# Ledger of designs, part 55: peptides against a protein of PDB entry 4N7V

Target 1, 222 residues: chain A of PDB entry 4N7V
Amino acid sequence: TLRSITSPLVAHRLKPIRQKTKKAVVSILDSEEVCVELVKEYASQEYVKEVLQISSDGNTITIYYPNGGRGFPLADRPPSPTDNISRYSFDNLPEKYWRKYQYASRFVQLVRSKSPKITYFTRYAKCILMENSPGADFEVWFYDGVKIHKTEDFIQVIEKTGKSYTLKSESEVNSLKEEIKMYMDHANEGHRICLALESIISEEERKTRSAPFFPIIIGRKP

## One batch from the design tools (peptide; aimed at target 1 Q19 T21 E50 R106)

Design b2_p27_3_s1 (made by RFdiffusion4, then SolubleMPNN; from b2_p27_3, 9 letters changed)
Fold by OpenDDE base, seed 3:
Structure b2_p27_3_s1 (fold): chain B 222 residues (1-222), chain A 27 residues (1-27)
Amino acid sequence: as target 1 above (222 residues)
Amino acid sequence: MELTDEEIEEDLAELEKELEKKREEEL
């Protein structure tokens, strides 16, 4: 099943974006829906031959073939759906569309990893918890030039000198210079605080059933 | 049309560059 390969994408709270590549254009719309446009070139003109429009929660996939399958000229936004529209649930999506859905999912996940959910200003750094999940990316930009980027898979450190390295194990983290450990400690504290606040704010958001609280900014740059 | 796995990886790599560029402009 598709579910065994990927989970439904989640595009909530993401800003609109449109990215063109050689054979596809992927967009997040103002509605937070995700569109994959498959593009083919004819006589130096690009045409959209197929569109997958995925709901913001990833559970509904609408597929259509513009202009009766002849294609519609590529524009600055997806072409409007035509009369011959197919609608599928995530669990009922035909296998022939799974790769395209996976592409959309990975696209969204990448955007989420670059989208601030919580921005927290400390005395020493700007901390940012991103939207991706599980294991949201966490970035710390120290005012003195040190940068730390934490992901589920690694920690990247950029020192004041511009020296950059990646840590992939606890052993490597423990082998850091004392000076760098201080930055790491601060980063870890900021991370803990952001995660705690995320939990609290999410709970209040659930209770109020109002507009999303995120993204949120805590503190200000000194 | 069908996309190959390689094409998808290339597309995502390009997206990452664009996203990073935009983020840097906002920082």
Scores: peptide ipSAE 0.457, ipTM 0.912, DockQ to the pose 0.804
OpenDDE base, seeds 1, 2, 4, 5: peptide ipSAE 0.451, 0.446, 0.447, 0.454; ipTM 0.911, 0.909, 0.909, 0.911

Design b2_p27_3_s2 (made by RFdiffusion4, then SolubleMPNN; from b2_p27_3, 9 letters changed)
Fold by OpenDDE base, seed 3:
Structure b2_p27_3_s2 (fold): chain B 222 residues (1-222), chain A 27 residues (1-27)
Amino acid sequence: as target 1 above (222 residues)
Amino acid sequence: MELTDEEIEEDLKKLEEELEKKREEEI
């Protein structure tokens, strides 16, 4: 099943973006829907031959073939769904569209990993918890130039000198120089605080059922 | 139109580069 390969994409709170490549254009719309446009070139003009429009919660997929399947000239936005429209739920999506859905999902996940959910200014650093899940990316930009980037898979450290390295195990973290451990300790504390605040704020958001509370900024640069 | 896995990976790599550029410009 598609569910065994990927979860429904989540595009909530993401800013609009449009990325063009050779064979596809992927967009996050103002509506937070996601569109995959499949592009073919003919006579030096690019045409959109197929569109997958995915709801912001990833559960509804609308597929259409512009201009009766002849294609619609590529523009600055997806063509409107007017011809040969099919609507599917995530669990009923035909297998022939799974790769394209996976592409959209990975696209959104990448954007989420670069989209601030919580920005927290400490005495020493700008801390940023991102929107991706599970295990949201967490970045710490120290005012003195040190940078720490935590992901589910690794921790990247950039020292004042510009020296960069990646840590992939607890053993490697434990082997850090004492000076770097201080930065790591601060980063971990900032991370803990951001996660705690995320939980609290998300709960209040759930209770109020109002406009999204995120993204938020806590404090300001000294 | 079919997309290959290699094409998807290349597209995502380009996206990542663009996202990083935008972040750097906002600093």
Scores: peptide ipSAE 0.514, ipTM 0.920, DockQ to the pose 0.782
OpenDDE base, seeds 1, 2, 4, 5: peptide ipSAE 0.512, 0.509, 0.507, 0.513; ipTM 0.919, 0.918, 0.918, 0.919

Design b2_p27_3_s3 (made by RFdiffusion4, then SolubleMPNN; from b2_p27_3, 7 letters changed)
Fold by OpenDDE base, seed 5:
Structure b2_p27_3_s3 (fold): chain B 222 residues (1-222), chain A 27 residues (1-27)
Amino acid sequence: as target 1 above (222 residues)
Amino acid sequence: MELTDEEIEEHLKELEEELEKELEKEL
């Protein structure tokens, strides 16, 4: 099943974006829907041959073939669906579209991992908890140039010198030089605070059932 | 019309780099 490969994508709270590659254009629309445009070049012109439009919650997929399958010239936005539209639920999506959906999902997840949910300014750094889940990315940009990027799978450190390395185990973290440990300690504290705030804010958001509280910015850069 | 796994990985890598640059601009 598709569900065994990926979960429904979640594009809520994401800003509109349009990214073109050689064979596809992926977009998040103002409506927070996600569009995958499959592009083919013919006679030095790019045409959109197929469009997958996925709802913001990932549960509904609308597929259409512009201009009766002849393709529509690539533009700055997806071509409007006209006739010959197919609509599927996530669980009823034909297998031939699974890879494309997975691509869309990975695209959204990547965007989420780079979309601030909570920005927290400390005395020494800008801390950012991202929108992706589970295990949201957490980035710390120290004002002196040190950067720490925490993911569910690893921690990346960029030192003042520009030296970059990745830590994938607690042992590696514990083996860090003392100077870097200080940065890591600060990053971890910022992370803890952001997670705590996320929990509190999410609970209040649930109670009010109003407009989303996120993204939120706490503090100011000194 | 299909995308290969390699193409998808390449595209995502490019996107990651672009998104990182945009994030830096907003910081």
Scores: peptide ipSAE 0.305, ipTM 0.857, DockQ to the pose 0.837
OpenDDE base, seeds 1, 2, 3, 4: peptide ipSAE 0.059, 0.030, 0.032, 0.024; ipTM 0.743, 0.658, 0.679, 0.524

Design b2_p27_3_s4 (made by RFdiffusion4, then SolubleMPNN; from b2_p27_3, 7 letters changed)
Fold by OpenDDE base, seed 5:
Structure b2_p27_3_s4 (fold): chain B 222 residues (1-222), chain A 27 residues (1-27)
Amino acid sequence: as target 1 above (222 residues)
Amino acid sequence: MELTDEEIEEHLKELEKKLDEELEKEL
């Protein structure tokens, strides 16, 4: 099943973006829908031959072929759906579209990993908890130039000198020089606080059923 | 039409670069 290879993508709260390659354009729209445009070149002109439009919650996929499959000239946004539209739920999506959906999902997940959910300014750093899940990315930009990037898989450290290295185990973290440990301690504290705030805010958001509370900024740069 | 794994990875790498640049502007 599609679910065995990916979960429904979640594009809520993401800013619009459009990224083109030779054969495809992926967009997050103002509506927070995700569009995959398949592009073909004919006579030095690019045409959109197929569009997958995915709802913001990833559960509905609308597929259409512009101009009856003849294609529509590539523009700055996806072409409007035609009368020949197929609509699928996530669990009913034909297998032939699974790769494209997975591509869209990976696209969205990457965007989420770079989209601030909580920004927390401390005395020493700008801390950012990102939107991706599970295990949201967490970045700390120290005002003195040190940077720490925590992911589910690794921790990247960029020192003042520009020296960069990646840590993949607790043992490696524990082997850090004392100076870097101080930065790591601060980063970890900021991370803990952001996670705590996320939990509290999310609960209040659920109770109120109001507009999204995120993204949120706590404090300000000194 | 189909996309190759290579094409997808290339696209994602380009996207990552773009997003990193945008994130840096916000920081």
Scores: peptide ipSAE 0.438, ipTM 0.899, DockQ to the pose 0.878; fails the geometry check
OpenDDE base, seeds 1, 2, 3, 4: peptide ipSAE 0.268, 0.255, 0.431, 0.432; ipTM 0.743, 0.736, 0.897, 0.897; seeds 1, 2, 3, 4 fail the geometry check

Design b2_p27_4 (made by RFdiffusion4)
Pose (drawn by RFdiffusion4):
Structure b2_p27_4 (pose): chain A 222 residues (1-222), chain P 27 residues (1-27)
Amino acid sequence: as target 1 above (222 residues)
Amino acid sequence: EEEEEEEIEELEEGLDESFEEIKEKLE
């Protein structure tokens, strides 16, 4: 059953983005709702055969077929719903559309992996904690020129040369130059600070009923 | 109606390739 494989997507605090493609148009609206529009081409013009709209919390799914000859003319914004429409909860979503919800879930998870939640400016680097919690990606751009990309699985180092390599395990990073560990440790301290900063602020946010406390930009690029 | 359902299924089968194109754009 859907929910076997996947969890409801989270599109909160994400910026609006629209992506065209040969098959479909997947987007995130200003209301932070995820919209998936299937697209067909006819008479040198594109038609829309199905629209999937998912709530910000991913719990509510609305699907409408503007069933008509020629479908729906493709535009820059999602079309208004027709009358032959549908609405399901996440658990009540039919066996159909499951391939589509999983696609939308990946789209969102990808966008969150590139959405800054906390931006921290140190003496030596720009630190960014991303949105894809738990275990969000951590990216460090040293003013020195070195780039460090941290994942729950990976550590990625891009030296000033452009010489790039990936370090997976604790043993792999220990196989180091005892100078690059400074970049590693400074980035890890920055990661420690952002995870700590995120916790005490999101805790205050649960205490409140206001506009989101994210994303945050801390300090300034010297 | 059966033809429309078949066309929709063909479009759904192409979503994985579309995702890889979107992933490359966002890189």

Design b2_p27_4_s1 (made by RFdiffusion4, then SolubleMPNN; from b2_p27_4, 8 letters changed)
Fold by OpenDDE base, seed 2:
Structure b2_p27_4_s1 (fold): chain B 222 residues (1-222), chain A 27 residues (1-27)
Amino acid sequence: as target 1 above (222 residues)
Amino acid sequence: DEEEEKEIEEIEEELDEAFEEIEKELE
């Protein structure tokens, strides 16, 4: 099943974006829907042959073939749906579209990993908890030039000198120089605070059923 | 508005390399 290889994409709170690649154009619309435009080149012109429009919660997929399958010239936005529109639920999506859905999902997840959910300014750094899940990315930009980027899989450190390295285990973290450990300790504290705030804010959001509280900014840059 | 636009631009710049990898996986 599609569910065994990916979960429904979540595009809520994401800003509109349009990214062109060689084979496709992927977009997040103002409506927070996600569009994958499959692009073909003919006579030095790019045409959109197929469009997958996915709902913001990833559960509904609308598929259409512009201009009766002849294609529509690539433009600054997806072509409007025409005749021969098919609508599927996530669990009923035909297998032939799974790779395209995965493409959209990866795009959304990447955008989420770069989209601030909580920005927290400390005395020493700008801390950012991102929108991706599970295991949201966490970035710490120290005002002195040190950067720490935490993901589910690794921790990347960029020192003042520009030296960069990746840590993949606790043993590697424990082997850090004392000066770097100080930055790591601060980053970890900032991360803990952001996660705590996320939990509290999310609970209040659930209770009120109001407009989303995120993204949020805590503190000020010194 | 300007801050949001800069954030989108930063995302777009970082996406180019990542999408090349995604496209390779789709080949």
Scores: peptide ipSAE 0.029, ipTM 0.575, DockQ to the pose 0.034
OpenDDE base, seeds 1, 3, 4, 5: peptide ipSAE 0.026, 0.024, 0.032, 0.023; ipTM 0.607, 0.601, 0.579, 0.635; seeds 3, 4 fail the geometry check

Design b2_p27_4_s2 (made by RFdiffusion4, then SolubleMPNN; from b2_p27_4, 10 letters changed)
Fold by OpenDDE base, seed 1:
Structure b2_p27_4_s2 (fold): chain B 222 residues (1-222), chain A 27 residues (1-27)
Amino acid sequence: as target 1 above (222 residues)
Amino acid sequence: DKKEEEEIEEIEKQLDEDFEEIEKELE
């Protein structure tokens, strides 16, 4: 099943973006829907041959072939759906479209990993909790030039000297220089605070059924 | 029709390369 290889993508709170690659254009729309346009070149003109339009919650996929499958000239936005539209739920998506859905999902996840959900200014650093899940990326930009980037899989450290390295286990973290451990301790505290605030804010958001509270900025740069 | 199917298959084969390009552009 599609669920065995990916979860429904979530594009909520993401800013509109349009990225053109060699054979595709991927967009997040103002509506927070995601569009994958498959592009073909003919006579030095690019045409959109197929479009997957995915709802912001990833559960509905609309597929159409512009201009009766002949293609529509590539423009600054996806072509409008034609009369020949197929609509699928996530669980009913034909297997032939799974790779394209995964492509969209990976793109959205990448954008989410670079989209601030909570920005927290401490005395020593700018901390940023990102939108991706599970295990949201967490970045700490120390004002003295040290950077720590935490993901679900690793921790990247950039020291003042520009020395960069990746830690993948607790043993490697424990082997850090004492001076770097101080930065790591601060990063971990900032991370804890951001996660706690995320939980509290999300709960209030659920109770009030209000407009999104995120992204949020806490504190200010000293 | 057959040519169009072959072109679609080629596009599908390049999806991974396209994603790598996007990753570089978003850095």
Scores: peptide ipSAE 0.031, ipTM 0.613, DockQ to the pose 0.802
OpenDDE base, seeds 2, 3, 4, 5: peptide ipSAE 0.031, 0.027, 0.030, 0.027; ipTM 0.590, 0.600, 0.571, 0.614; seed 2 fails the geometry check

Design b2_p27_4_s3 (made by RFdiffusion4, then SolubleMPNN; from b2_p27_4 with E6K L11I E12V G14E E24K)
Fold by OpenDDE base, seed 3:
Structure b2_p27_4_s3 (fold): chain B 222 residues (1-222), chain A 27 residues (1-27)
Amino acid sequence: as target 1 above (222 residues)
Amino acid sequence: EEEEEKEIEEIVEELDESFEEIKKKLE
């Protein structure tokens, strides 16, 4: 099943973006829908031959072939759906479209990993919890120039000197110099607080059923 | 059908090759 290789993409609260490659263009629209445009070149002109339009929650996929399958000239936005539109749920998407959906999902996940959900200013650092899940990226920018970037897979440290290294195990974290451990301890505390606040705010958002509470900024730079 | 499948794989590979550039753009 498609679910065995990817989850429905989530594009809520993401800013519009358009990324072109040689054979495809992927976009997040103002509506927070995601579009994959498949591009072919004819006589030095690029044409959109196929479009996958995915809902912001990833559960609905609309597929259409511009200009009756002849293609529409590539522009600064996806062509509007007109004729021969197919609509699928995530679980009913034909297998031939799974890789294209996965393409969109990978791009959205990347954008989410760089999209602030919670910004938290401490006495020593600017902490940022990102939108990606599970295991959201967490960045700590210390005011003295130290940076820590936590992901689900690794921790990257940039020291005051500009020295950079990556930690991939608990053993490596435990072997850190005492000076850098102090930064790590602060980063971990900031991370814990952001996760706790995310949980509380998300619950209140669910109860209120109003406009999104995120992104949110807590505190200010001293 | 086999040609279409190959085309899809090429599209996915192009995205993977561009990921580092995209990450840098988003920083």
Scores: peptide ipSAE 0.146, ipTM 0.790, DockQ to the pose 0.392
OpenDDE base, seeds 1, 2, 4, 5: peptide ipSAE 0.158, 0.155, 0.138, 0.140; ipTM 0.791, 0.795, 0.783, 0.779; seeds 1, 2, 5 fail the geometry check

Design b2_p27_4_s4 (made by RFdiffusion4, then SolubleMPNN; from b2_p27_4, 9 letters changed)
Fold by OpenDDE base, seed 4:
Structure b2_p27_4_s4 (fold): chain B 222 residues (1-222), chain A 27 residues (1-27)
Amino acid sequence: as target 1 above (222 residues)
Amino acid sequence: NKEEEKEIEEIEEQLDEDFEEIEKELE
């Protein structure tokens, strides 16, 4: 099943973006829907041959073939759906479209990993918890130039000198220089606070059922 | 249309490479 290889994508709270590559264009729309446009070149003109339009919650997929399958000239936005459209739920999506859905999902996850959910300014750093899940990316930009980027898989450190390295285990973290450990300690504390705030804010959001509370900014840059 | 399906399949083969470009552009 598709569910066994990926979860429904979640594009809520993401800003509109359009990324063109050689064979595809992937977009997040103002509606927070996600579109994958499959592009073919003919006579030095690019045409959209197929479009997957995915709902913001990832559960509904609309597929259409612009201009009756002949293709529509590539523009600055996806072509409008025609009368000949197919609509699927996530669990009923034909296997032939799974790769394209995964492509959209990977893109959304990438954008989410770069989209601030909580920005927290401390005395020493700008801390950012991102939208991706599980294990949201967490970035710490120290005002003195040190940067720490935490992901589910690794921790990247950029020192004042510009020296960059990646840590993938606790043993490597424990082997850090004492001066770097101070930055790591601060980053970890900021991370803990952001996670705690996320939990509290999410609970209040659930109770009120109002407009989204995120993204949120805590504190001010000194 | 079988020819159109083949064209789409050829596009799919390049999606992974295209994604690597996206990752670089979003860095």
Scores: peptide ipSAE 0.109, ipTM 0.778, DockQ to the pose 0.815
OpenDDE base, seeds 1, 2, 3, 5: peptide ipSAE 0.034, 0.027, 0.034, 0.040; ipTM 0.558, 0.661, 0.683, 0.713; seeds 1, 2 fail the geometry check

Design b2_p27_5 (made by RFdiffusion4)
Pose (drawn by RFdiffusion4):
Structure b2_p27_5 (pose): chain A 222 residues (1-222), chain P 27 residues (1-27)
Amino acid sequence: as target 1 above (222 residues)
Amino acid sequence: EEEEEYEETLEEIEEEIEKEYEEEQEE
């Protein structure tokens, strides 16, 4: 059952983005709702045959077929719903559409991996904690020129040369120049600080009922 | 077939988002 494989998507605090493609148009609206529009081409013009719209919390799914000859003319914004529409909770979503919800879930998870939640400026680097919690990606761009990309699984180092390599495990990073560990440790301290900063601010946010406390930009690029 | 098309679309979208994100960070 859907929910065996996937959890409801989270599109909160994400910026609006629209993506065209040969098959469909997947987007995130200003209301932070995820919209998936299936697209067909006819008479050198594109038609829409199905529209999936998922709530910001991913719990509510609305699907409408503007069933008509020629479908729906493709535009830059999602079309208004027709009358032959549907609405399901996440658990009550039919066996159909499951391939499409999983696609939308990946689209959102990808966008969160490139959405800054906390931006921290150190003496040596620009630190960014991303949105894909838990274990969000951590990116460090040193003014020196070195780039460090931290994942729950990976550590990625891009030297000033452009010489790039990936370090997976603790033993792999220990196989190191005892100079690059400074870049590694400074980035890890930055990661420690951002995870700490995120916790005490999101805690205050649960204490409040206001506009989101994210994303945050801390300090300034010297 | 539909799953393969979805995977190809997502790879294209991933490359585009990564390119735009890197350009913004370089500015």

Design b2_p27_5_s1 (made by RFdiffusion4, then SolubleMPNN; from b2_p27_5, 11 letters changed)
Fold by OpenDDE base, seed 1:
Formats: C-alpha cells, sequence, structure tokens
Structure b2_p27_5_s1 (fold): chain B 222 residues (1-222), chain A 27 residues (1-27)
C-alpha cells in the first residue's frame, strides 16, 4: 500500500515554494496545496503533461492532464485544473502515481525540516524548532558561533573553530569535551522549552479553533 | 541565512531526486 511507503504529506503553515527538476516541478501553493508537474520537452519548449495536486493534509489527490493531454507550456505556476480531472483519496491512489506522491512527500518533509515553527531566543542562542514530524528538527545558533542541529537520527555540532562532526549515539554524546557539553546542555534545555511551548500553544489552538498561532517567536536577540 | 540553507538543501534534494525518481516520474 501507499501507506506502507509514506504517510500523507502535511503542508500546513508552509510558505509557497517552487522547485524545478529535470523532469518535474514541485511546488507548494499559497493555498498550502502541493503540486507535482510532469514536464516534457517538445520543440525546445517545456510542457506540463500531468499534474498531481495534493491537498494540504495530503489526503486528497487531484490528477489532471493539461490541454486534453497535449500539455500546457511550463509557467511560473501550475496550470489550472482541466475539465477532465480524477480525484483520489490517499488510500485509493492508483499505484502508478505512488512514486510521484512520494516525490512530493519527500519534498514537503525537507521543506518542513527547514521551516521554523517556534523561534526562541535565549541569553546565549537562537533556538529553532522546525515543522517536521515526528521528531522535529531542532537547531541552536549560539551567538558566539557554535551551532547544534538535532534531528531524530543524529546531532550535528559546529564548533567555534568551524570543526563539524555528527553524533549518532549516546556514547558519542557522552564523550564530548566539557566545553561542548555545556552548549549541549543549553541546547537540550531550549529544546525542552520549545516542546513544552508547542504543546501548550497547540492545546490553546484546539480550544479556540482559531487561526494557527504558529509560527511563533519567543523573546528577542540580545 | 536560514533561507540560503534551505535553498542549498533543496538543491541537494533535487539532485538526489533526479537519481531516484526521474525514471519513475517519466513513466
Amino acid sequence: as target 1 above (222 residues)
Amino acid sequence: SEEKEMEEDLKRFEEELDKEYEEEIEK
């Protein structure tokens, strides 16, 4: 099943972006929908032959073939849906479209991992909790030049000297120099606070059913 | 900047996707 290879993509709160590859264009629209445009070249002109338009929650996929399948000239935005469109739910998406959906999903995942959800300024650092899930990326930019990037899979450290390394286990974290441990402790505290704030804010959003509170900035740079 | 970092990551992503997905997307 499609669900066995990917979860429904979530494009909520993402800014519009458009990325062209050799054979496709992937975009997040102002509506937070995601589009995959299949691009073909004919007579030195690029045409969009197929479009997958995915809802912001990833659960609805609209597929259409611009200009009756003849293609529409590639532009700065996806062509408008045609009269002949197919709509699928995530679980009913034909297998022939799964790789295209996965393409969109990975794109969205990458964008989310670089999209701030919470920015928290401490006395020593700018902390950023990203939008990706589960296990959102967390970045700490210390004002003295040290950087820490936490993911679900690893921790990357950039020291003042520019030395960079990746930690993949607790043993490696425990083997850090004492100076770096201090930065790590601060990063962990900032991370804890951001997660706590995320929980509280999300709960308030649920209660009020208002517009999203995220992204949010806490504090200011000293 | 954060924006520049995102652009660089997306560029690397694009290169990866070209290898992994272009053949499947073209079908």
Scores: peptide ipSAE 0.042, ipTM 0.661, DockQ to the pose 0.086
OpenDDE base, seeds 2, 3, 4, 5: peptide ipSAE 0.041, 0.043, 0.043, 0.041; ipTM 0.654, 0.642, 0.646, 0.659; seeds 3, 4 fail the geometry check

Design b2_p27_5_s2 (made by RFdiffusion4, then SolubleMPNN; from b2_p27_5, 11 letters changed)
Fold by OpenDDE base, seed 3:
Structure b2_p27_5_s2 (fold): chain B 222 residues (1-222), chain A 27 residues (1-27)
Amino acid sequence: as target 1 above (222 residues)
Amino acid sequence: SEEEEMEKDLKEFEEKLDKEYEEEEEK
């Protein structure tokens, strides 16, 4: 099943973006929908031959073929759905489209990992919890130049000198120099606070059913 | 393969996003 390969993509709260490759253009629209445009070249002109338009919650996929499958000249945005339109749910998407959906999903996940959900200013650092899930990326930018980037898979440290290294186990974290441990402790505290805030705010958002509360900024740079 | 091409495209996009993010933080 498609679900065994990927979960439905989530494009909520993401800013519009458009990325062109040789064979495709992937976009997040102002509507938070995601479009995959399949591109073919003919006579030195690029044409969009197929479009997958995916809802912001990833559950609905609209597939269409511009100009009856002849293609539409590549532009700064996806062509409007006019010809040969099919609509699928995530679980009913034909297998021939799974790779394209997976590509869109991975694109969105990457954008989410670079999209601030919570920005928290401490006395020593700017802390940022990102939108990706599970295990959202967490970045700490210390005002003195130290940087810490936490992901589900690793922790990257950039020291004042520009020295960079990656930690992949708790043992490696425990072997850090005391000076770096202080930064790590602060980063971990900031991370804990951001996760706590995320939980509280998400619950209130669910209750009120109002406009999105995220992204949020807590505090100010000193 | 198409899968290898997809991975390449995603990597190139990641590199682009990283550069854009760094440029925004330096302003």
Scores: peptide ipSAE 0.293, ipTM 0.803, DockQ to the pose 0.798
OpenDDE base, seeds 1, 2, 4, 5: peptide ipSAE 0.289, 0.276, 0.286, 0.285; ipTM 0.805, 0.796, 0.801, 0.801; seed 5 fails the geometry check

Design b2_p27_5_s3 (made by RFdiffusion4, then SolubleMPNN; from b2_p27_5, 10 letters changed)
Fold by OpenDDE base, seed 2:
Structure b2_p27_5_s3 (fold): chain B 222 residues (1-222), chain A 27 residues (1-27)
Amino acid sequence: as target 1 above (222 residues)
Amino acid sequence: EEEEEMEKDLEEFEKELDEEYEKEIEE
């Protein structure tokens, strides 16, 4: 099943973007829908032959073939759907489209990992909790030049000298120099606070059923 | 600066995707 390969993509709160690759163009629209345009080259002109338009919650996929399958010249936005539109739910998507959906999902997940959900300014650093899930990325930019990037899989440290290294286990974290441990302790505290705030704010959103509270900025740069 | 970093990461992502697609065509 498609669900065994990927979960439905989530494009809520993402800013519009358009990224061209060799074979496709992926877009997040103002509507927070995601479009995958399949590109073919003919006579030195690029044409869109197929479009997958995915809802912001990833659960609905609309597929159409521009100009009756003849293709439409590549432009600055996806071509409008006209004729021969197919609509599928995530669980009913034909297997021939699974790879294209996965491509869109990976793109959205990357964008989410770079999209601030909570920005928290401490006395020593700018802390940022990102939109990706599970295990949202967390970045700490210390005002003195040290950077820490936490993901679900690793912790990257950039020292004042520009020396960079990656930590993949608790043992490696415990082997850090005392100087770096101080930065790590501060990063971990900032991370804990951001996660706590995320939980509280999300619960209030659920209760009020109001407009999204995220992204949010807490504090000011000193 | 944050937008520029995102663009670089997307460029790297594009390269990874292109390599994956090329490998599947050669198999």
Scores: peptide ipSAE 0.034, ipTM 0.598, DockQ to the pose 0.084
OpenDDE base, seeds 1, 3, 4, 5: peptide ipSAE 0.034, 0.032, 0.031, 0.033; ipTM 0.604, 0.595, 0.602, 0.619; seeds 4, 5 fail the geometry check

